# Peptides against a protein of PDB entry 5CWW: the designs that were tried, part 42

Target 1, 194 residues: chain A of PDB entry 5CWW
Amino acid sequence: VPKLQGPFDFDLNPEDEQDDEVELKDIYVIGEKPRVADLMRGEEEELEMMKEDQHNGLSLNIICLLSTSGQVKICLDIDGVEAQWLPPRSKNKRLFAPPPEPPSLLTFQTFDTLKPAEVTPDGWPMFSEDATSPYSFYVTHPAGITYISLTPWVFRLESELQSDSEAGTEFRIDLLAKGQGSERDRIFTQTRTQ

## One batch from the design tools (peptide; aimed at target 1 S59 I78 S163)

Design b2_p28_4_s1 (made by RFdiffusion4, then SolubleMPNN; its pose is not in this set)
Fold by OpenDDE base, seed 2:
Structure b2_p28_4_s1 (fold): chain B 194 residues (1-194), chain A 28 residues (1-28)
Amino acid sequence: as target 1 above (194 residues)
Amino acid sequence: SAAAEEERKRKAVLEALKKALAALRAEK
């Protein structure tokens, strides 16, 4: 299984080039859940335990980018899925295989976690995980802490990816894209004590 | 094969998503 182990060379689609002016401060990666088809090749007992956990995960890597201004970009690794189905090329071709093309990232959503007045040149926003949910995390900044959850759209997207029918998929995906369903909640704001 | 059909469907979903996001960006 080619684990995308390596520095993601972000070949950001040139259409997102306007966003390339954003100085990145942190990256948060949510690893893909294994596909049911890939699990069917494993021992049956591990399959049942993983089935409950699998229904709640996305079979795509999610890459979250955080700028110095507190802007978050939620990106999907689309190419990572295609690479898994290529039969393992014979051991000998690995030596001459061109470095795997950097995964193409699709920007799903972009949003801010800070107000303009909260952005400072010395600000250091950082991601932190939520141990209670694999698709939720926090953005911490001296000005405050923002809770983010991807759960609303992740489930819907995975449902479409696993769907046996293409009927209505385009419509549902259109709604998903328009909804931009990530939850954001400022859970803490640091009051500047004058 | 069932696996090939599943992969085709996944690809179709992702293409639909790309198109939908592109359309959304064009409206903004």
Scores: peptide ipSAE 0.593, ipTM 0.935, DockQ to the pose 0.645
OpenDDE base, seeds 1, 3, 4, 5: peptide ipSAE 0.593, 0.592, 0.593, 0.592; ipTM 0.935, 0.934, 0.935, 0.934

Design b2_p28_4_s2 (made by RFdiffusion4, then SolubleMPNN; its pose is not in this set)
Fold by OpenDDE base, seed 5:
Structure b2_p28_4_s2 (fold): chain B 194 residues (1-194), chain A 28 residues (1-28)
Amino acid sequence: as target 1 above (194 residues)
Amino acid sequence: SAAAAEEAKRQAALEALKKALEKLRKEK
């Protein structure tokens, strides 16, 4: 099924209205974990890679947005879950269904990868993947390289998404809130020879 | 501090996530 690649509506909290002026430089998409049915279509090699990744992936698409200032927004595609949970609508109603609304993105976390003094008008921050983990990546900028990992919360969020019980949801989400967000480590800083 | 602002935004986002999850579960 061709996934609509955008435009995305951002559920920006009112506090994020100041972020509307953020010029986006790059986008990094972490696809939802493949369904078992999709795994059966994959090569035997993909099945082995999934067995080794002890981290069951998130059932939501993650959209990472990078601004020219090095701000990262981690967004979740909530509509992807709706599509999974909605019973297969009878084939006959699809012909008269209004065009699907663009997917809404929920901002999960926002953080900076650059210090204010490192932000330059000609700076070009970019995402790059981590070949060792689907939920880790790098932000590269002339000022430095930042490693980011979503692993601290992705597993817990997935567990919550798969939970059939509403009981304790508030508590578990509160634990997610109180827990560490995305890991962020500056692994390289460019020394300006003054 | 920038860190405090980030944390506040994160808390707001988590509340929104909670509401979204509650909605998704009710639609099942």
Scores: peptide ipSAE 0.217, ipTM 0.781, DockQ to the pose 0.038
OpenDDE base, seeds 1, 2, 3, 4: peptide ipSAE 0.215, 0.216, 0.207, 0.140; ipTM 0.779, 0.780, 0.774, 0.609

Design b2_p28_4_s3 (made by RFdiffusion4, then SolubleMPNN; its pose is not in this set)
Fold by OpenDDE base, seed 4:
Structure b2_p28_4_s3 (fold): chain B 194 residues (1-194), chain A 28 residues (1-28)
Amino acid sequence: as target 1 above (194 residues)
Amino acid sequence: SAAEAEAAKRQRVLDALKEALKKKREEE
């Protein structure tokens, strides 16, 4: 299992041996929105403003990875949720405490933004944010620009995370996982003028 | 506590998601 020496241990399914050869070029992080329960300790006005933001946000960090070939991997920081509930371990981190296990990233979705013929050795795909939505972004490459939106599933996942009902959760999560996932739209293609 | 119950529920959702994604990969 190639330990991506990154700050994150990817619990990449070992069968994705092909992912081991993926050279990462860029990372895009979408920070978690605070949970309503965590905000209830704040002023009531701040709670109402954040409730509107919380309805549109995920209480998990999202890590997007971009390869040289234009492959995007959407990962969820699932361990960040555990860290929020761990009582602050007393600062007696023994100097020799094993480095905190890097947060495990759960790969939600993987897809390509480039066609095989568009992949070039000198190509350098990059992320750029969408100022209109924290859960939308662009992948730019000399061959074209792809718009990506996580909104189709983010809201549904957050709804399950905040739901008081356990009824049907497994079924809805199964549908969410098997669904189309993120929206992807090639908004620009560079025509090679022969 | 209510906070512990919420945390446990969130973990169950995440566990279900892990399993669902695993199954999806096996079907592909």
Scores: peptide ipSAE 0.588, ipTM 0.931, DockQ to the pose 0.733
OpenDDE base, seeds 1, 2, 3, 5: peptide ipSAE 0.586, 0.586, 0.587, 0.586; ipTM 0.933, 0.933, 0.933, 0.931; seeds 2, 5 fail the geometry check

Design b2_p28_5_s1 (made by RFdiffusion4, then SolubleMPNN; its pose is not in this set)
Fold by OpenDDE base, seed 5:
Structure b2_p28_5_s1 (fold): chain B 194 residues (1-194), chain A 28 residues (1-28)
Amino acid sequence: as target 1 above (194 residues)
Amino acid sequence: RVAELAKKLAELAEKRREEREKEKEELE
């Protein structure tokens, strides 16, 4: 039985005083790139196909949070939350491993998909996947549909995570910081029939 | 390394928050 993971601590969330009032409506998780070590247990043919995919993914889980207001928060799981399964009922000594510290999520970016005038009390924005990219998705709301892509920064972040050299890390992260965040495009707006 | 990255990303997140607040003000 999969163990419910959480609560997640947002320790690195900048104090958005407004975040406490934000009702979350949906969560979209982009799983981390599978580790090569986990792939070694598979058949040789599956290994080759996944190697090509290995260059195109982030080694961290991305957790996207969507509020009733259409606010999207992009969070990174820096602790590498592995899927925890309930331990099998093995009889042996419950060494109470200290409860794993709740994973800390790092807020990478927060942005809105709706204008204030488009926000409705009964609005229920939802995530949907983009079949063409694991790092792109849609936010659907009655007022419209917004396309979001994380590709502008994900690959650069992954390159930094894989870098063995501390030299230039600060510079590269500064470039990430100064660079454009996620791509966000409103692809559909529902015309208010007056 | 992850901790240093996390700190820098937190700083980035703060900057992006400021940008978002400005965007909200422009959308109002």
Scores: peptide ipSAE 0.160, ipTM 0.726, DockQ to the pose 0.069
OpenDDE base, seeds 1, 2, 3, 4: peptide ipSAE 0.158, 0.159, 0.149, 0.156; ipTM 0.723, 0.722, 0.707, 0.714; seeds 2, 3 fail the geometry check

Design b2_p28_5_s2 (made by RFdiffusion4, then SolubleMPNN; its pose is not in this set)
Fold by OpenDDE base, seed 4:
Structure b2_p28_5_s2 (fold): chain B 194 residues (1-194), chain A 28 residues (1-28)
Amino acid sequence: as target 1 above (194 residues)
Amino acid sequence: RVKELAKKLAELVKKRQKEEKEKKEELE
């Protein structure tokens, strides 16, 4: 049986500290790419699919959070939260291991998908996947649909994470920290037919 | 190494976020 994990601590942007009132409506998780070692244990077919997809995914889990206001937070799992399974009910004493410090998520980027005038108290924005890329998704709201793509920075970040060269790594990571460059395009706007 | 770089990323992101907040507060 899979173990329910959490709570997660969010290292929110200091700008978000004022938004403690942000009601989250949806979550979208982009899992890390499987490790080569895990692939070697899998069926040969999975290995072939990963070799052909030149689009090496990110080695970090991405957690996208969506608020009622249509604000998206892109969070990175820097601690590497792994899927946990409930241990078999062995009768042995719950050693009260101190609850592990909740894993922290890094808020990498925050942006809005709605204009202030489009925000409604009863709005229920939702994520939906893009079949073309795991790093692209849609935010649907009664006011409209927004396409989001993380691809502009994800592959650059992965390149740094996998780089064997220490030279310039800090500089390049700092560039990523300065400007993520996620794509955000409103693909549909609901016109109020008066 | 991935974890180390991820931590560095976190430090740099937090630093930049702080700098951006401070700049915004100075402009207001």
Scores: peptide ipSAE 0.378, ipTM 0.841, DockQ to the pose 0.050
OpenDDE base, seeds 1, 2, 3, 5: peptide ipSAE 0.375, 0.374, 0.374, 0.375; ipTM 0.839, 0.837, 0.837, 0.838

Design b2_p28_5_s3 (made by RFdiffusion4, then SolubleMPNN; its pose is not in this set)
Fold by OpenDDE base, seed 4:
Parts: sequence; C-alpha cells; structure tokens
Structure b2_p28_5_s3 (fold): chain B 194 residues (1-194), chain A 28 residues (1-28)
Amino acid sequence: as target 1 above (194 residues)
Amino acid sequence: RTKELAKKLAELVKKRQEERKEELEKLK
C-alpha cells in the first residue's frame, strides 16, 4: 500500500508572504526522469522509449501548485522525495524515529494565470496535462485556459545537473535562478456574452 | 553531484527571493 507522504514544507517566495490567504486548489506533479541505473534493471522496452524521447526530463521532481486566484507555484524537490510504501504489518517495534524533518520544496517560480478581474471566490482552477510533454500543462478556469511550458528552463537546468564541468556552473545556475523563462500563453478567454 | 548542484540552485534562488523582497519593500 502506498504511504501517504506529507506535510511538505514549502520555501515560499517572499511574494507569497503578502498573501496570507493563498488557498491551494490543485497540484500537478512532474516526476523525475528515471536514472539510467534504474533503467538497466528494468525491461529493455523502457530503455528504448527513453532513448527516443530527446526531451531529457529533469532529474528532480517538479511540484506545481495552483491557488484559487490562479497563481501557479513551480516547486522543485531538492531533497529527492521518494515514493514510500507502507511497511508490511510486521511487529510492534514503535521505533519512535524522530519524525523526519518534512522535506522542503524550493519555490522556483511563481506567476499568475488570471487577471485580478477574473479572480472569483467560487473559481476552481485546475491543472490538465499536455499529452506532448510532461513539462507542459494547462491551467483551466471558468475565465480562460492558460498553456504553460517549463521546457525552456528545464532543459537548461538538467544540462547543468548532468554537467561534469565545475567551470561556470555557479554562473549558469545563477542565470537560471534569475530567469526561469517558463512559457505562459492564454489560449482561451471566456468572453461574457452580455 | 546532482544533489550538490540542486543545493546550490536552492541557495541562489533563495538569495534572489530575498533580493526581490528587499526591492519590493523599498518601493513601499
């Protein structure tokens, strides 16, 4: 049985400290790409699928959070939260392991998908996947649909994470921190028919 | 190494967040 994990501590952007009332409505998780070492233990068919997908996924899990206001937070799992399974109901040793420190998620980017005038108290923004890429998705709201793509920075970040060269790594990571460059495009806007 | 780079990223992102916070506070 899968173990429910959480709570997670979010290192929220300072911009989030101003909005004490961020009600989260949805979550979208982009799993890390499987490690080559894990693939070598799997069926040969999985290895072939990964070679063809030229889009080298990120080696980190990405957790996207969506608020009632249509704000999206892109969080990176720096600690590498792994799927945990409930141990089989073996014996009574309540090893009071100190509760593991909740894994921290790094808020990498925050942006809005709605205009202030489009925000409604009864709004229910939701994520939906893009079939073409795990790093692209839609935010749907009664006011409109926004396409989001993380691909521009995900590729660059992964390149740095896989780089064996220490030279310039800090500089390039700093550039990533300064300019994430997620694509955001409103593909549909609901016009109030008067 | 990936973990180390990820930590560096976290540090730099946090630093930038702090800088942005300070800039926003100065505008107020």
Scores: peptide ipSAE 0.273, ipTM 0.792, DockQ to the pose 0.050
OpenDDE base, seeds 1, 2, 3, 5: peptide ipSAE 0.267, 0.270, 0.264, 0.267; ipTM 0.787, 0.788, 0.783, 0.786; seed 1 fails the geometry check

Design b2_p28_5_s4 (made by RFdiffusion4, then SolubleMPNN; its pose is not in this set)
Fold by OpenDDE base, seed 5:
Structure b2_p28_5_s4 (fold): chain B 194 residues (1-194), chain A 28 residues (1-28)
Amino acid sequence: as target 1 above (194 residues)
Amino acid sequence: RTEQLAKKLAELVKKRAAERKKEEAEAA
C-alpha cells in the first residue's frame, strides 16, 4: 500500500508569500533522470537510447506548483523523495523511530504567468506537458496559455551536480541562483470579445 | 534569498560530489 507523503517543508519560500495567501490548484512533477544502475537491468538496446536521454536531464526531481493566481513555484527535491510503501505488518513492535523530519523542497524560483488583471477568483489554471521536452510545460488559464521552459538552468545545474571539480562552482552556482533563467512565453492570450 | 539559495545549491553539489567519490571508492 502506498504511503501518503507529506507535509513538505518549503525551504527558501519567499518571505512575502504567506502559505495561507497562495491557494495551490495544480502540481507538475518532473522526475529525475533515471539512474544508469536502475536501467542496467533492462535490455541492452534500451540502454543505449536511455543513456542519451540520461545526459539530458536533471538528477533531481522538480516539483512545480501552480496557484489560483497563476503563480508558478519551482521546487527542487534535494532530499530525493522516493515512493514510500507502508511497511509490511511485521508483528515486531519496532521501536517508534521518531517521526522522520518532513522532507524539504528547495524553492528555486517563483514567477507569475498571469497579469494581476487576468487573475480571477474562480480561475483554474492547469499544467500540461510539452511533448518535445520533459523540462518544458504549459500553464493554461482562461486568460491565456503560457509556455515555460526550465532548460536554461537545468542543464547548468546538472553539470554542477556531476562536476568533480570545485573550481568555479561557487561562481557558476551564484550566477544560476541569480539568473534563474526559466523561459516564460505567453503563446496565447484570450481576447475579450467586447 | 538568492545568497541562501546559492549556498544551499553549493551544499548539494558538494554532497553529490562526496557521494560519487564514495561510490567510486566502493566499486574499486
Scores: peptide ipSAE 0.553, ipTM 0.914, DockQ to the pose 0.775
OpenDDE base, seeds 1, 2, 3, 4: peptide ipSAE 0.552, 0.552, 0.552, 0.552; ipTM 0.913, 0.913, 0.912, 0.913

Design b2_p28_6 (made by RFdiffusion4)
Pose (drawn by RFdiffusion4):
Structure b2_p28_6 (pose): chain A 174 residues (1-35, 56-194), chain P 28 residues (1-28)
Amino acid sequence: VPKLQGPFDFDLNPEDEQDDEVELKDIYVIGEKPRNGLSLNIICLLSTSGQVKICLDIDGVEAQWLPPRSKNKRLFAPPPEPPSLLTFQTFDTLKPAEVTPDGWPMFSEDATSPYSFYVTHPAGITYISLTPWVFRLESELQSDSEAGTEFRIDLLAKGQGSERDRIFTQTRTQ
Amino acid sequence: TSAEEKAEEHRKKTLEALKEALEKQKEE
């Protein structure tokens, strides 16, 4: 039985989130690829409101177990800092009028790319993609350049990143 | 090896720079 890791702290998490934004209904994880895609786990979170949050696993989740009984507790040991994810982007997929209080939006994988996926909700369906943004970040991680890292990263963070388009809308039908 | 250590250091710096760039945007 491995150690339960969490609750993960969302670095740079949006402040003043509403109840239907904090409440989660689905989770979709795009695993890191071997060193074609991003060498990081991407954790995608779907709220009741239809809000989608794209988080990057900067620290890297790895194998962990609780300590053996052989280990003696040390008083001057530092408290274990909670595990962390980096909140890269947060965006709505539903208008306020489309949000149902007990709605169950769902993630779906795209057959052609793991960096594209769908959100399904009684209000409609939405296509989402993290490309090419995830490729640009991976190229910078593999960069052969001596310098310019902070400069290039600043442009990538200023990039709009993921793209999202509604493909279907259900009208007056719950 | 020394090359692998340098690659890990570059990766760490890149990811720290990304976090700092996102933090500045959030503050704006």

Design b2_p28_6_s1 (made by RFdiffusion4, then SolubleMPNN; from b2_p28_6, 11 letters changed)
Fold by OpenDDE base, seed 3:
Structure b2_p28_6_s1 (fold): chain B 194 residues (1-194), chain A 28 residues (1-28)
Amino acid sequence: as target 1 above (194 residues)
Amino acid sequence: SEAEKKEEEKRKAVLEALKKALEKLRKE
């Protein structure tokens, strides 16, 4: 399991107004799809499950951040892509390898799972996994549960990353940008029993 | 909505960044 150990530099677009010190409460990481070649050494059953889930996993790590207010940021690890595709430069033992630059996270999407009135000082939102899909998860809070799915865009993004053809790239990127973002559905709302 | 437009712009920026990364990889 590649432990992404290190400070993530958020390339915060400076135009995002006052970074209200969003206190992060939880992190959910969706690891990159293991290369099929690495899976062929493993149990055949896991390979079949990944094949049947037609959603070929994304070749990028996805990092989801959850604030105390219930805000979710979905970030892509772009540096992970560069590192995977760049052949390891020659073993020149640069004695002082500059500390690996912290992976640059690109914020793909930001959305709220709670209404302002639902945010409470003692209410802590948390991520939980969806056993049915690696690209779906829940945000649980005392006020309610929100289902989130990245499936609407993950497959399309992966298809573009795997495309060897520059032809139509601009069109496909435009479709991705104009397409629906992550699915977000409030599946449960806690009724305050007065 | 204005929020949706900002989100689309951010997604576009991500995709452009990914495109640039891919282009760099193809040149090596």
Scores: peptide ipSAE 0.217, ipTM 0.770, DockQ to the pose 0.040
OpenDDE base, seeds 1, 2, 4, 5: peptide ipSAE 0.216, 0.209, 0.214, 0.214; ipTM 0.772, 0.762, 0.768, 0.766

Design b2_p28_6_s2 (made by RFdiffusion4, then SolubleMPNN; from b2_p28_6, 10 letters changed)
Fold by OpenDDE base, seed 1:
Structure b2_p28_6_s2 (fold): chain B 194 residues (1-194), chain A 28 residues (1-28)
Amino acid sequence: as target 1 above (194 residues)
Amino acid sequence: SPAAEKEAEKRKKALEALKEALKKLREE
């Protein structure tokens, strides 16, 4: 099984061997929401938490990968889950800590932001943040700009991660799996002036 | 579409793997 020598071990299904040839151009990371318990140290943070209750962020890191062809792969960092349950490693840089195992990434969704005709050898798609939402971003390319939002599924996934009951889990996971996933909207297309 | 079904299956496997990982962490 060719191990993708990347900074991340993709548990790539052998069917995704086609992904080995995908040249990556950019990476966009959405950090995990800090635990409420870590925020509760300050009085002012209670007011921010009440406003953030609407934006229950995902407790996992999300890693978005962008290829030269404008393909976006949205990955979930499982090691972020381990970090939640691992006692905060005291910042003592144990000099001899084994190199952290590369994070295991699970692919949640893969989609294209460019049409095949828009893909050019010299065209470089890039991520850019949405200042209005941590779970929304843009893919910019000379051919156009695509808005992407993870909000349709992030909340539901977080609810599942925080659920104490296994009851209905299979059903909820099935709904998440069959769902449309991320919102995509081409907000700008450069018309080739013929 | 068959493509959508394949995507759903891949996503399902990913979510199941995540669930299993979470379960292991909760049991430790």
Scores: peptide ipSAE 0.407, ipTM 0.863, DockQ to the pose 0.040
OpenDDE base, seeds 2, 3, 4, 5: peptide ipSAE 0.406, 0.403, 0.404, 0.408; ipTM 0.862, 0.860, 0.862, 0.863; seed 5 fails the geometry check

Design b2_p28_6_s4 (made by RFdiffusion4, then SolubleMPNN; from b2_p28_6, 16 letters changed)
Fold by OpenDDE base, seed 5:
Structure b2_p28_6_s4 (fold): chain B 194 residues (1-194), chain A 28 residues (1-28)
Amino acid sequence: as target 1 above (194 residues)
Amino acid sequence: SAAAKREEEKRRRALRALEEALRRLREE
């Protein structure tokens, strides 16, 4: 299977070949929230702000990919996991960090924001942030605006990431896989004036 | 739907890969 030669290594199964040929137009990154332990080293004031935001964010980076056709691919960055568990490398060895290996992205979900009839050569979809939630965003296109929220699964995934118990892992994975995916809502549709 | 099952399977594969990565990191 030709590995997508891009800035991202996609572990896409050959069954997802249709997703591999997708021309990317935009990227939206949702950064990992700092671990509570890392925050406890910060000033007490930052700790109070995190307590109020009840939604413990995901400890992984989320990379959203947007195609020219309005397809969104939600990817999880595994490299964030490695960085969290690797002991701080001792300061002294200027080991030539090998060129950062392209992040290994796991595709969690793929969906369309446009209908086939809405896809136009001159219409370019773009991401935009939701100021009210770090795990929500918009896809804007001349044909319409789609609201997307990752909140239905992000918390459950974080709970899995924080679980030290291997017992029941397959069950929890199954629940996540079968569970509600990202929320998608078309909030605006441009009426073609015929 | 067949599409929903495909998406479920994609998610399952992604999650398994993530868990495997986590396991490897915990064993080191």
Scores: peptide ipSAE 0.469, ipTM 0.890, DockQ to the pose 0.040
OpenDDE base, seeds 1, 2, 3, 4: peptide ipSAE 0.468, 0.467, 0.465, 0.466; ipTM 0.889, 0.889, 0.890, 0.889; seed 2 fails the geometry check

Design b2_p28_7_s1 (made by RFdiffusion4, then SolubleMPNN; its pose is not in this set)
Fold by OpenDDE base, seed 1:
Structure b2_p28_7_s1 (fold): chain B 194 residues (1-194), chain A 28 residues (1-28)
Amino acid sequence: as target 1 above (194 residues)
Amino acid sequence: SRTEELAKKLTELVKKRKEERKKEEEEE
């Protein structure tokens, strides 16, 4: 039986967000790239195809959250939430193990896709995938469609995760944190027919 | 600042992942 993953603790949640103020409506999950070690169990041909893909993915799960107001929150799975199977009911679960700490998500970036004037009580935004890239997606709302791409910082972060050298890592991560670099483009806006 | 804290946490994450990978390579 798959273990229910969650609730998640949000690390570095914006201070101004009271838990009660942000109603979440949609979640978009970008799974981590497969680990090479997990791929070694596959056929050699699948290994070659995956080696090319290994350069383009992040070795972390990304969880995107969308509020009713069109706020997008980009979170990183820092604990590496693996598919935990419920341990077989071995009778002797020592009742005394502290409950496992809930998995933590690191809030990387928060931004709005809607202007305040576009937010309506009945108009709720939704995620939609981009078939051309796993790290790009759309936020669709009656007021408009926003294209989002995580590719600029995903590449940099993965480069740091896979680097063998610590030289300059702190500096590059600082730049990454300051820039956050998600592309956001309103590709369609519904003109209010006055 | 939040940005500085984010940078710190990301740096810690990167270090942790590198250490884990190093351990995996040493166990093989």
Scores: peptide ipSAE 0.565, ipTM 0.920, DockQ to the pose 0.755
OpenDDE base, seeds 2, 3, 4, 5: peptide ipSAE 0.564, 0.563, 0.563, 0.564; ipTM 0.920, 0.919, 0.920, 0.920

Design b2_p28_7_s2 (made by RFdiffusion4, then SolubleMPNN; its pose is not in this set)
Fold by OpenDDE base, seed 5:
Structure b2_p28_7_s2 (fold): chain B 194 residues (1-194), chain A 28 residues (1-28)
Amino acid sequence: as target 1 above (194 residues)
Amino acid sequence: SRTELLAKKLAELAKREKEKRKEEEEEE
């Protein structure tokens, strides 16, 4: 039986954001790029196609959260949350290991896709995928559609995670953290017919 | 600041991932 995971602790939430104030409506998960070891178990033909793709992804899961207000929270799974299974009912009174610490998500970035005037009580923002990139997606709302791309920072972060050099890593990560540079573009706005 | 803490956590992550790769290379 799969173990229910969560609640997740959100590390580095914005100071102005009370968790109790954000009602989540949707979740979009961008899975980590396959590990080379996992690829080695595939057929050789799949290995060649994935080698080209291996350079094009983050080795961390990205969890995008969408609120009723159209706020997007980009979180990184730094702990590598894997599917957990309930231990088999062993008859032996194994001492209940203390409950594992709840998995934490690192809040990388938070931004709005809606203007305050566009937020409606009946509004239901949703994620939708971009078929052209796993690191791009849309937020759809009755007020409009916003394109989001994580590509401006994802590949830079991955480069730092995969680098064997420590030289300049701290500096580049600092720039990445300060810039956070997700692309956000409102591609469609519904004109309220007055 | 939040950004400084974020940078710190990401740097720690990068370090950890580098250490894991080194350990894996040493076990082979």
Scores: peptide ipSAE 0.513, ipTM 0.889, DockQ to the pose 0.783
OpenDDE base, seeds 1, 2, 3, 4: peptide ipSAE 0.511, 0.511, 0.511, 0.512; ipTM 0.889, 0.888, 0.889, 0.889; seed 3 fails the geometry check

Design b2_p28_7_s3 (made by RFdiffusion4, then SolubleMPNN; its pose is not in this set)
Fold by OpenDDE base, seed 5:
Structure b2_p28_7_s3 (fold): chain B 194 residues (1-194), chain A 28 residues (1-28)
Amino acid sequence: as target 1 above (194 residues)
Amino acid sequence: SRTDKLAQKLTELAKRRRAEREAERALE
């Protein structure tokens, strides 16, 4: 039986944001690209084809959260949350290990897709995928559609995660953390028919 | 700052990943 995972702890939430204040409406998960080490366990021929694809993704799961207000939270799974299975009911009363710490997600970025005037109590923002890129998606709301792309930082972050040298890593990561340069583009706005 | 902590955590991750790869190469 799969273990129910959660609640997730959100590490590095914005200082002004309490988790209790954000009503989540949708979740969009971008799965990690397989690591080279994991690929090495496959047949050599498959390895060459996958090497080209490996350079095009992040070796971390990305969890995007969407609130009723159209706020998007981009979270990174640093710990690599694996599917946990309930241990088989072994009859031996082994001392219940303390419940594992709840999985934590690292909040990378938070931003809005709606203007304050566009937020409605009955709003139903939703994620949808972009078929052209695994790291791009749309947020659809009655007020409009917003295109989001994580590509400005995802590949740079992966480059740091794959680097064999420590030289400059801290500096480049600092720039990534400060820049948080996800692209946002409102591609459609619903005209209020007066 | 929040961004400083974020940078720190990501840097630690990068270091961890490098160490893991180095360890794997040492076993081959």
Scores: peptide ipSAE 0.621, ipTM 0.941, DockQ to the pose 0.798
OpenDDE base, seeds 1, 2, 3, 4: peptide ipSAE 0.621, 0.620, 0.620, 0.620; ipTM 0.941, 0.941, 0.941, 0.940; seeds 1, 2, 3, 4 fail the geometry check

